Peptides against a protein of PDB entry 2QAS. Designs and how they scored, part 64

Target 1, 120 residues: chain A of PDB entry 2QAS
Amino acid sequence: PPEDLMQYEAMAQDALRGVVKAALKKAAAPGGLPEPHHLYITFKTKAAGVSGPQDLLSKYPDEMTIVLQHQYWDLAPGETFFSVTLKFGGQPKRLSVPYAALTRFYDPSVQFALQFSAPE

## One batch from the design tools (peptide; made by RFdiffusion4, then SolubleMPNN)

Design b2_p19_7_s2 (from b2_p19_7, 12 letters changed)
Fold by OpenDDE base, seed 2:
Structure b2_p19_7_s2 (fold): chain B 120 residues (1-120), chain A 19 residues (1-19)
Amino acid sequence: as target 1 above (120 residues)
Amino acid sequence: SLEETIKKAEEFEKLSKSK
């Protein structure tokens, strides 16, 4: 088949990652997400740019899923990554995740799902 | 389905408590 020099698949993936970014920005706005909306976000823990506590990342060496509903604080959705504070082992931990590291996005309230190619 | 995968991940890979 002809070589795709436009990289359409990558552009489409990037556009869909924009949905996640937009959703997180809505979540970070005053009042948060309108109930019953909440977000399941899965990402590769070893992807470039992912940062967090060593004990947490060691526990989840491949992928990790975080749920943004009631137990999260200081959600900060940037242009290339987002950061959020979650409790782990009873302690608040800061996690930073590039949108490029995402593999799954899901809002069970309306069964909206997205899948993304994983970083190698 | 992705939904099933997410539900499965909740058992083993979910970090935060939201339910």
Scores: peptide ipSAE 0.022, ipTM 0.570, DockQ to the pose 0.284
Fold by OpenDDE base, seed 3:
Structure b2_p19_7_s2 (fold): chain B 120 residues (1-120), chain A 19 residues (1-19)
Amino acid sequence: as target 1 above (120 residues)
Amino acid sequence: SLEETIKKAEEFEKLSKSK
C-alpha cells in the first residue's frame, strides 16, 4: 500500500482525544454534566505525566478507571492533561492524567465509547 | 467515594470487556 507521509491515523487519534477533553470541559462547567451523562475514564497509571497518591497508584499498577458522576471536585481540564480531586480512604486526593495516558472513555448513558493506545 | 467509584468502574470493565 502507499506510504502515508501525512500521518493521518495519528492526526485522527489526536482528534478523538480532543473529544475527551471537550467532554471534560463540559463536565467542569458550572452545573456539571447534564443528567444522566457521566464519564468512565480509564488510563495507564504508569504513563508519563500521571501523578497521584502513591498508595493508590501502587494499588492499580497497570490501569485505573474513575467515574465522574457525583463524588469529584475541582475538575480542571487543561490542554494536555486534566486533574480532579477524589476521596480515597476519606481523604481528598488529587489525580493528574495526561490525555495521552487514556485507554478508554465511556459515557454509559448514551453508550458512547472511545478506545486509545497509551504507552507504559 | 473513590473506592465506590473504582468498584463500579471495575464492574463496568468486566462487562465492557465481555462485549
Scores: peptide ipSAE 0.024, ipTM 0.570, DockQ to the pose 0.127
Fold by OpenDDE base, seed 1:
Structure b2_p19_7_s2 (fold): chain B 120 residues (1-120), chain A 19 residues (1-19)
Amino acid sequence: as target 1 above (120 residues)
Amino acid sequence: SLEETIKKAEEFEKLSKSK
């Protein structure tokens, strides 16, 4: 088969990352996600732009999954990354994740899943 | 907590792979 010089697969993945961004924006809006929707988000912890508690990121050197359902605060879905506050060790910690770092998105309530190739 | 969230996520992954 001929070589794809347009990189359509990458374009498609970038478009699908937009779904995650849109979903997070819905979650961040007043009232949050409509029940019973909730989000499982997996990302590469060493990807460029990922930031959070050093001890936490060190504990999960490859990938980490967070669940946005009940225990999260100040969700801020930006244009290129989102940030959210989660409690770790009883203390609120800020986590920032670029959409480009995502490897999986899942909403169990409707079994909607997306997978992405993220930089190593 | 985040720790519990991660634990829950890991459990979910195990269940997902088992189905």
Scores: peptide ipSAE 0.022, ipTM 0.549, DockQ to the pose 0.129
Fold by OpenDDE base, seed 4:
Structure b2_p19_7_s2 (fold): chain B 120 residues (1-120), chain A 19 residues (1-19)
Amino acid sequence: as target 1 above (120 residues)
Amino acid sequence: SLEETIKKAEEFEKLSKSK
């Protein structure tokens, strides 16, 4: 097949990352996500810009998945990354994840799924 | 908790992989 010098697939994937950002912004709005919507977010833990508890990230050196349903706080979806607080070992831990680090997004309630390529 | 969240996610992944 002819070579795609425009890299349309990459463009499309980047556009779809915008869906994740938009969904997170909805989740961060007052009232949160409308039931029964909830989000499974998978990301590369070693990707540039990922920040979180060292012990947690060390435990999951490749990828980890977080579920945004009921046990999360202070979700802050920025333009290039989102941050969220979750409890780990009974203590609140702040996690910051660039959208570029995402590898999977899933909403089981409507079976909406996205998959992304992320930096290794 | 995050541990529970991860566990739930793992369970989902297991189910997803079984589909």
Scores: peptide ipSAE 0.023, ipTM 0.561, DockQ to the pose 0.128

Design b2_p19_7_s3 (from b2_p19_7, 10 letters changed)
Fold by OpenDDE base, seed 1:
Structure b2_p19_7_s3 (fold): chain B 120 residues (1-120), chain A 19 residues (1-19)
Amino acid sequence: as target 1 above (120 residues)
Amino acid sequence: SLEEMIAKGEEFEKLSASV
């Protein structure tokens, strides 16, 4: 097939990452997500800009999935990354994840799923 | 493809979670 010098696939991925950002902004708004919506978010733990507990990131050297439903605090969806506080082993930990690090997004309530390629 | 990037159904794997 002809060469795609426009890189439309990458453009489409970037656009769809915007869906995740928008969803997180809805989740961060007063009242949170409308029931029964909740989010499964998978990301590359070694991607540039990912930060969090060393022990946790070491436990998941490739990817991890976080669930935003009941046990999350201070969700802050920025323009290029989001941060959120989650409890691991009962201890609150802050995660910061660039949208570019995402590999999957899923809302089980409506079975809406997205997948992305992400650099290490 | 773009079609492959959008899906319906439970095709995901939960690796770690905070409910």
Scores: peptide ipSAE 0.044, ipTM 0.639, DockQ to the pose 0.101; fails the geometry check
Fold by OpenDDE base, seed 3:
Structure b2_p19_7_s3 (fold): chain B 120 residues (1-120), chain A 19 residues (1-19)
Amino acid sequence: as target 1 above (120 residues)
Amino acid sequence: SLEEMIAKGEEFEKLSASV
């Protein structure tokens, strides 16, 4: 078959990552996500640009899933990555995750799911 | 494929940490 020099598949994947970014921007708004929407976000913890507490990332050396529902603070969805404060062992920890590091996105309230191939 | 990247009804139960 002809070689795809346009890399359409990569373009489509990037577009879908935009859905996650848009959803997080809604979550970061003053009123948060409209009930009952909430987000499960899975990412490669060793992917380039991922940063956070060493004890947290070391505990989950491959993938980590976080949930954004009622217990998140200072969610900051940027253009290339988002950051959020979560509690680990009762202590607040700051986590930064590039959208490129994501492998799964899920909203159980409407059973909407996305999957991605994340580079390291 | 694009079809594989979009799904409905999947169950994601693994929770590593809550935020």
Scores: peptide ipSAE 0.027, ipTM 0.607, DockQ to the pose 0.105; fails the geometry check
Fold by OpenDDE base, seed 2:
Structure b2_p19_7_s3 (fold): chain B 120 residues (1-120), chain A 19 residues (1-19)
Amino acid sequence: as target 1 above (120 residues)
Amino acid sequence: SLEEMIAKGEEFEKLSASV
């Protein structure tokens, strides 16, 4: 088949990362996500720009999945990364994740899933 | 492919966070 010099697949993946950003912006709006929607987000913990508790990131050296449903605070979806406060072992921790670090996005309520290739 | 990027009914790894 002919060579794709436009790199359409990469463009599509970038656009789909935009879906995650948009979903998080909805989640950050007053009232949060409309029930029963909630989000499972998986990312590479060693990807550039990922920040959070050292002990937590060390515990999950490859990938980590977080859930945004009932127990999350101060969700701040920026243009290149989002940050959120989650509890780990009962302690609130701030996590910052670039959209480029994402590998999976899932909303179980409607079984909508996205997969991404994330650089280290 | 686009088909691989978008899916329904997938299973995912167990939650890493305590939430």
Scores: peptide ipSAE 0.047, ipTM 0.645, DockQ to the pose 0.123
Fold by OpenDDE base, seed 4:
Structure b2_p19_7_s3 (fold): chain B 120 residues (1-120), chain A 19 residues (1-19)
Amino acid sequence: as target 1 above (120 residues)
Amino acid sequence: SLEEMIAKGEEFEKLSASV
């Protein structure tokens, strides 16, 4: 097949990452996500810009999935990354994840799923 | 807990949409 010098796939991937950002912004707005919507977000734990508790990230050396439904706090979706507080062993832990680190996004309520390629 | 949420995330049915 002809070589795609425009790199449309990469451009489309970036656009789709925008969907995740937009969804997170909705989640962070007053009232949160409209029930029954909730989000499963998977990301590469060793990707550049990912930060969080060392013990947690060490436990998941490749990827980990967080669920944004009932047990999350202070979701802050920035332009290049989002941060959120989750409880691990009952203790609140702050996690920061660049959108570029995402590999999967899923909303079970409507079975909407996205997959992405993320660098190590 | 976070661990419980991660466990749930690992169990949802595989669905995907990509370019």
Scores: peptide ipSAE 0.026, ipTM 0.562, DockQ to the pose 0.124

Design b2_p19_7_s4 (from b2_p19_7, 10 letters changed)
Fold by OpenDDE base, seed 2:
Formats: sequence, C-alpha cells, structure tokens
Structure b2_p19_7_s4 (fold): chain B 120 residues (1-120), chain A 19 residues (1-19)
Amino acid sequence: as target 1 above (120 residues)
Amino acid sequence: SLEETIKAAEEFEKLAASV
C-alpha cells in the first residue's frame, strides 16, 4: 500500500486526545458534567509532565486511573495538560496530567472509550 | 476521596479486564 506521508493516524490520535480535552472542559464548566456522564481517565504516572503527590505516584509507578464524577475540585483543563484537585486521606492533592500521558478514557454512562499510546 | 476514586477506578479496570 502507498506510504502515508501525511501521518493521518497520528493526526487522528491527536484529534482524539482533543476529545478528552473538550470533555474535561465541559466538566470544568459551571455545573460540571451533565448527569450521568462521568469520566475514567488512565495515565502513565511516569510520563513527562505528570505531577502529583509523591507518595501517590510512588504507589502507582506505572499507570493509575482516576474518576471524575463527584469528588473532584478545581478542574483546570489547559491546552496541553489538565490539573485537578482530589482529596487523599482527607487532604486536597493536586494532580497535573498532560494529555499526552493518557492511555485510556472512558465514560461508562454511554460506553464511550478511547485508548492511546503514551510516552514513558 | 481520592482513595475511593482510585478504588472505584480499579474496580472498573477489573471489570473492563474481565470482558
């Protein structure tokens, strides 16, 4: 088959990461996600740009999944990464996750799933 | 809490892995 010099697959994957960004922006808007939508987000904890509690990231050295449904605060979806506050042991902890670090996105309410390759 | 969130997510992951 002809060689794809346009790298359409990569562009498509980037566009799909844009879906996650857009979904998070909806979640960050006043009122949050429309019920019953909620998000399961899996990411590589050692990926470049991932930031969070050292103890937490040490506990999950490969991947971890977070759920954005009811217990999250100050969701800030930027252009290249999002950050969110989750309470860990009752204390607020800030997670910062580049979209490039994502490996899975899922909304169980409508069974919408995306899967990505993430850098190490 | 984050612990509960992670727990729920892990349960989901287990469920997803089961299919």
Scores: peptide ipSAE 0.027, ipTM 0.631, DockQ to the pose 0.129
Fold by OpenDDE base, seed 4:
Structure b2_p19_7_s4 (fold): chain B 120 residues (1-120), chain A 19 residues (1-19)
Amino acid sequence: as target 1 above (120 residues)
Amino acid sequence: SLEETIKAAEEFEKLAASV
């Protein structure tokens, strides 16, 4: 096959990351996501820019998945990363995840899935 | 809790991978 000097696949991946950002912005809007929509988000815990409780990140040295449905607070989707508060052991913990660290996005309500390659 | 959420997600992943 001919060489793709445009790197269309990379551009498409970036566009798809934009879908995740947009979905999170909808989730952060007043009223949250419309029922029954909810989000499964998987990311590389050692990716650059990932920030959170050391004990939590150490427990999941490769990837972890968070679910944004009922138990999350203060979702803040920025332009390059999002942050969210989750309770770990009953204590609120702030997690910050760059969109570039994402490896999977899934909304089971409509079976919409995205998969990405993320750097280590 | 986050632990429960993560466990639920992992179970879902196993189920999804089996489909």
Scores: peptide ipSAE 0.027, ipTM 0.615, DockQ to the pose 0.114
Fold by OpenDDE base, seed 1:
Structure b2_p19_7_s4 (fold): chain B 120 residues (1-120), chain A 19 residues (1-19)
Amino acid sequence: as target 1 above (120 residues)
Amino acid sequence: SLEETIKAAEEFEKLAASV
């Protein structure tokens, strides 16, 4: 096949990552997500820029899925990454995830799903 | 809790994979 010098697939991936960012911004707004919407987010735990509790990340050495519905606080969706507070063992822990680390996004309320390739 | 959330997510993925 002809060589794609435009890198269209990469551009499309970036555009779709923008959907996740936009969804998180809606979630972070006053009132949160409109019911019954909620988010399942999967990411590579060893990807560059991922930051979180050592014990938690060690437990999930490849991928981790978090659910944003009831048990999360201080969601902060930035332009390149988002951060959120989750309770692990009763202790609040801050998790920071670059959008580039995402591998899956799902909203079961409307069965909307996205899949991404992410660096190791 | 986070642990419960992760477990729920894993169960959901299991179900989703079977559909």
Scores: peptide ipSAE 0.026, ipTM 0.608, DockQ to the pose 0.115
Fold by OpenDDE base, seed 3:
Structure b2_p19_7_s4 (fold): chain B 120 residues (1-120), chain A 19 residues (1-19)
Amino acid sequence: as target 1 above (120 residues)
Amino acid sequence: SLEETIKAAEEFEKLAASV
């Protein structure tokens, strides 16, 4: 078949990552997500740019899923990564995740799901 | 807590494996 010099598949993947970023920006706005929407986000814990408590990341060396519903604070969705505060062992811990590290996104309220290829 | 959230999320991962 003819060679795709435009790399359309890569462009499409980036567009879909944009959906996650947009959803997180809605979640970070005053008032948060409209009920009953909430987000399950899965990412590769060893991907470049992932940052968080060493003990937590060591406990989940491959992938980890977080839920953004009621127990999260200071969600900050940037252009290339988002950060959020979660309580671990009763203490607030900051987690930073590049969108490129994501492998799955899910909103169970409307059964909307996406999956992505992430760096190893 | 984060620990309980992760446990629930891991169950989701198992359920969503076929997606």
Scores: peptide ipSAE 0.029, ipTM 0.626, DockQ to the pose 0.124

Design b2_p19_8_s1 (from b2_p19_8, 9 letters changed)
Fold by OpenDDE base, seed 2:
Structure b2_p19_8_s1 (fold): chain B 120 residues (1-120), chain A 19 residues (1-19)
Amino acid sequence: as target 1 above (120 residues)
Amino acid sequence: SLEAEQQMAAAAEEVAALF
């Protein structure tokens, strides 16, 4: 097949990462996500820029999936990464995840899914 | 799973649908 010197697939994937960012911005706005929307976000835990409790990240050496549904606080979707506070075992934990570390995005309410290539 | 560890996470059925 012809060579794609434009790297359209990469550009498209990058654009789709923007969907996640936009969705998170909606989630971070007052009132949160419009019900019944909620998000499942999977990311490579060892990717550059990923930050969180050592004990938590240690349990997931490859990938981790977080759920933004009923229990999430201080969601801060930046331009290159987002941070959020989630409770694990009743304890609040702060996670910071670069969009580049994402491997999957899913909204069960409408069965909308996205998959991404992320650093190994 | 992480989903199970999160307080008030989505139903197991929804979690399973991801994988």
Scores: peptide ipSAE 0.056, ipTM 0.672, DockQ to the pose 0.281
Fold by OpenDDE base, seed 5:
Structure b2_p19_8_s1 (fold): chain B 120 residues (1-120), chain A 19 residues (1-19)
Amino acid sequence: as target 1 above (120 residues)
Amino acid sequence: SLEAEQQMAAAAEEVAALF
């Protein structure tokens, strides 16, 4: 097949990452996500820009899936990354995740799923 | 698992369906 010099696939991927960003912005709004919507977000923990507690990231050296349902606080969806406070082992931890680090997005309530290619 | 650490995660069967 001919070479795609427009890199449409990459553009499409970026556009779909925008869906995640938009969804998180809705989640960050007062009242949170409309029930029963909730989000499973998977990302590469070693991707550039990912930050969080060392012990937590060490525990999940490849990918981590966070759930945004009833136990999340201070969700801050920026333009290139989002940050959120989640409890792990009962302790609040702050995570910062670039959208580029995402590998999966899923809302089980409506079975909406997205997959992304992320840096290894 | 991370899902287990997040006590308010969806049902186990729902989580399992993701992987």
Scores: peptide ipSAE 0.051, ipTM 0.663, DockQ to the pose 0.302
Fold by OpenDDE base, seed 3:
Structure b2_p19_8_s1 (fold): chain B 120 residues (1-120), chain A 19 residues (1-19)
Amino acid sequence: as target 1 above (120 residues)
Amino acid sequence: SLEAEQQMAAAAEEVAALF
């Protein structure tokens, strides 16, 4: 088979990460996500660029899944990473996650799912 | 459960569908 010097697969994966970014930007816009849309985002907690409370990240050494539905604040979807405030045990905690750290994205309302390979 | 820690999150069934 011919050798792919264009690395189309990688480009396609990057484009799919762009879908997540775009979705988060919609979520961050005034009014938030249109009901009944809500997001489940899974990421590698030890991936480069991931930051948050040590106690929280230590509790989930491999992957963590956050839910953006009813309780999230100050969602800031940047170009390379997004940050958001969520309540865990009633306490607000700020997380910063690079899109490159994502492993799963899911919107149950329309059963839309994406999977990504992320660094161990 | 992380999802359970987040207040007013989606139902467990929706979480299960993710995995």
Scores: peptide ipSAE 0.058, ipTM 0.667, DockQ to the pose 0.282
Fold by OpenDDE base, seed 4:
Structure b2_p19_8_s1 (fold): chain B 120 residues (1-120), chain A 19 residues (1-19)
Amino acid sequence: as target 1 above (120 residues)
Amino acid sequence: SLEAEQQMAAAAEEVAALF
């Protein structure tokens, strides 16, 4: 097929990353997500800008999936990354994830799924 | 699994359906 010099697929992915950002902003708003909506977010743990507890990131050297439904606090969706506090093994952990690190987004309530290519 | 470590985050059946 012809070479795409416009890089439409990359532009489309960038636009779709905006959907994730918008969804997280809705989740961070007063009252949270409207039931039954909840989010599964997968990202590359070694991607630039990802930060969190060493023990947690060491357990999942490639990708990890976080769930935003019942147990999450202080969700802060910025323009380039979001941060959130989650409990792992009963312990609160703060994670910071750039949208560029995302590889998967899913809302089971409406079976809405997005997949992305993320840098190593 | 990581999802299981996130206590009371989501139903087990939903987690399994993703993979």
Scores: peptide ipSAE 0.051, ipTM 0.661, DockQ to the pose 0.246

Design b2_p19_8_s2 (from b2_p19_8, 11 letters changed)
Fold by OpenDDE base, seed 5:
Structure b2_p19_8_s2 (fold): chain B 120 residues (1-120), chain A 19 residues (1-19)
Amino acid sequence: as target 1 above (120 residues)
Amino acid sequence: DLEAELEMQEAQKVLNSLF
């Protein structure tokens, strides 16, 4: 088959990462996501730019899935990464995740799913 | 928070079944 020198697949994946960013921006807006929407976001914990408590990241050496429904605070979706506060053991932990580190995105309420290839 | 952690674990299981 002919070689794709345009890198359309990569372009499409980048565009789809924009969906995640847009969804997170909706989630960060006043009132949060419209019920019953909520988000499952999976990312490579060792990807470049991922930051958070070492004790937390150590529990998830490969991938980590966070749930954005009721147990998250101060969601801040930037242009290249988002940050969010999650409570573990009653203590707030701040995570920062580049969109490029994402591997899966899912909204169970409407069964909308996206899968990405994250950097190794 | 145990509840949040369990929720995350369940989400992971669900996703593993889908992908």
Scores: peptide ipSAE 0.296, ipTM 0.837, DockQ to the pose 0.673
Fold by OpenDDE base, seed 1:
Structure b2_p19_8_s2 (fold): chain B 120 residues (1-120), chain A 19 residues (1-19)
Amino acid sequence: as target 1 above (120 residues)
Amino acid sequence: DLEAELEMQEAQKVLNSLF
């Protein structure tokens, strides 16, 4: 096909990243997600703007998948990134993840899946 | 939290099978 100078696919992916943001905002709202909804979120750990404990990020040098169901706290979905506290080794760890770093999103309860291109 | 870590690992396996 001819060259797409409009970059429609990129625009579509950015729009779909909005689905993740919206889902996280629902999760962060009072009462959390309606059961049985829960979220698997995968992101590139070395993408710009990703932050967290060095030991944790070192354990996942490429991608990390976090599960938002029972073991998460203080979910804060911003406009460009979200942050969340997860316990690893019994210790709370704060992660900050730009939506641009996302590579996969999945809600097992309804088998809703999204895949994104992210910086390598 | 070992339970959370294990859940993350299992989730990763599921996702790898889907994508």
Scores: peptide ipSAE 0.308, ipTM 0.842, DockQ to the pose 0.658
Fold by OpenDDE base, seed 3:
Structure b2_p19_8_s2 (fold): chain B 120 residues (1-120), chain A 19 residues (1-19)
Amino acid sequence: as target 1 above (120 residues)
Amino acid sequence: DLEAELEMQEAQKVLNSLF
């Protein structure tokens, strides 16, 4: 079989990560996501660039899924990573997640799903 | 809080069933 020196598969995966970034930017806009849209985002907690409270991340040694629907604050989608505040035990915890760390993205309202290969 | 944690755990289970 011929070698793909262009690495099209990797380029396609990176393009799909752009969908998540775009969706988060819509969520961060005034008014948030249009109802009933909401997001389930899964990422590798030990991936490079992931940061947050050590006690929180230690509870999820492999991957963690966050829900962006009713309980999230100060969503800030950057170009390479996004950050968001979630409350645990009533205490706000700030998470910073590079898009490259994502493994799954899902919008239950329309059953739109994406899967990614993230480095550990 | 507990409610948020449970919601996240439930979401994880749903996703595990899809992928």
Scores: peptide ipSAE 0.285, ipTM 0.831, DockQ to the pose 0.700
Fold by OpenDDE base, seed 2:
Structure b2_p19_8_s2 (fold): chain B 120 residues (1-120), chain A 19 residues (1-19)
Amino acid sequence: as target 1 above (120 residues)
Amino acid sequence: DLEAELEMQEAQKVLNSLF
């Protein structure tokens, strides 16, 4: 088969990752997401650029799913990664997740789902 | 926060059923 020198699949993945970025930017805006929209975001915890408390990440050695609905603070969606504060055991934990580390994105309110290839 | 952790775990189960 012909060799794809355009890397269309990668471009498509990036475009879809842009949806996640845009959604997070909406979530970070004043007032947050419009009810009842909320986000399930799954990512590879060992992917390059993922950072957070070691105790938290060690609990999820492969993938971690975070829920952005009512219990999140200081959501900061950057151009290549987003960061967010979540409370675990009453303690605020700051997570930074590159969009490239994402494996799944889901909004249960409208059943909108995306799946991504992420580094192993 | 056990409640938050349980919510995350439930979300994981939901996602596993979708993909």
Scores: peptide ipSAE 0.309, ipTM 0.844, DockQ to the pose 0.635

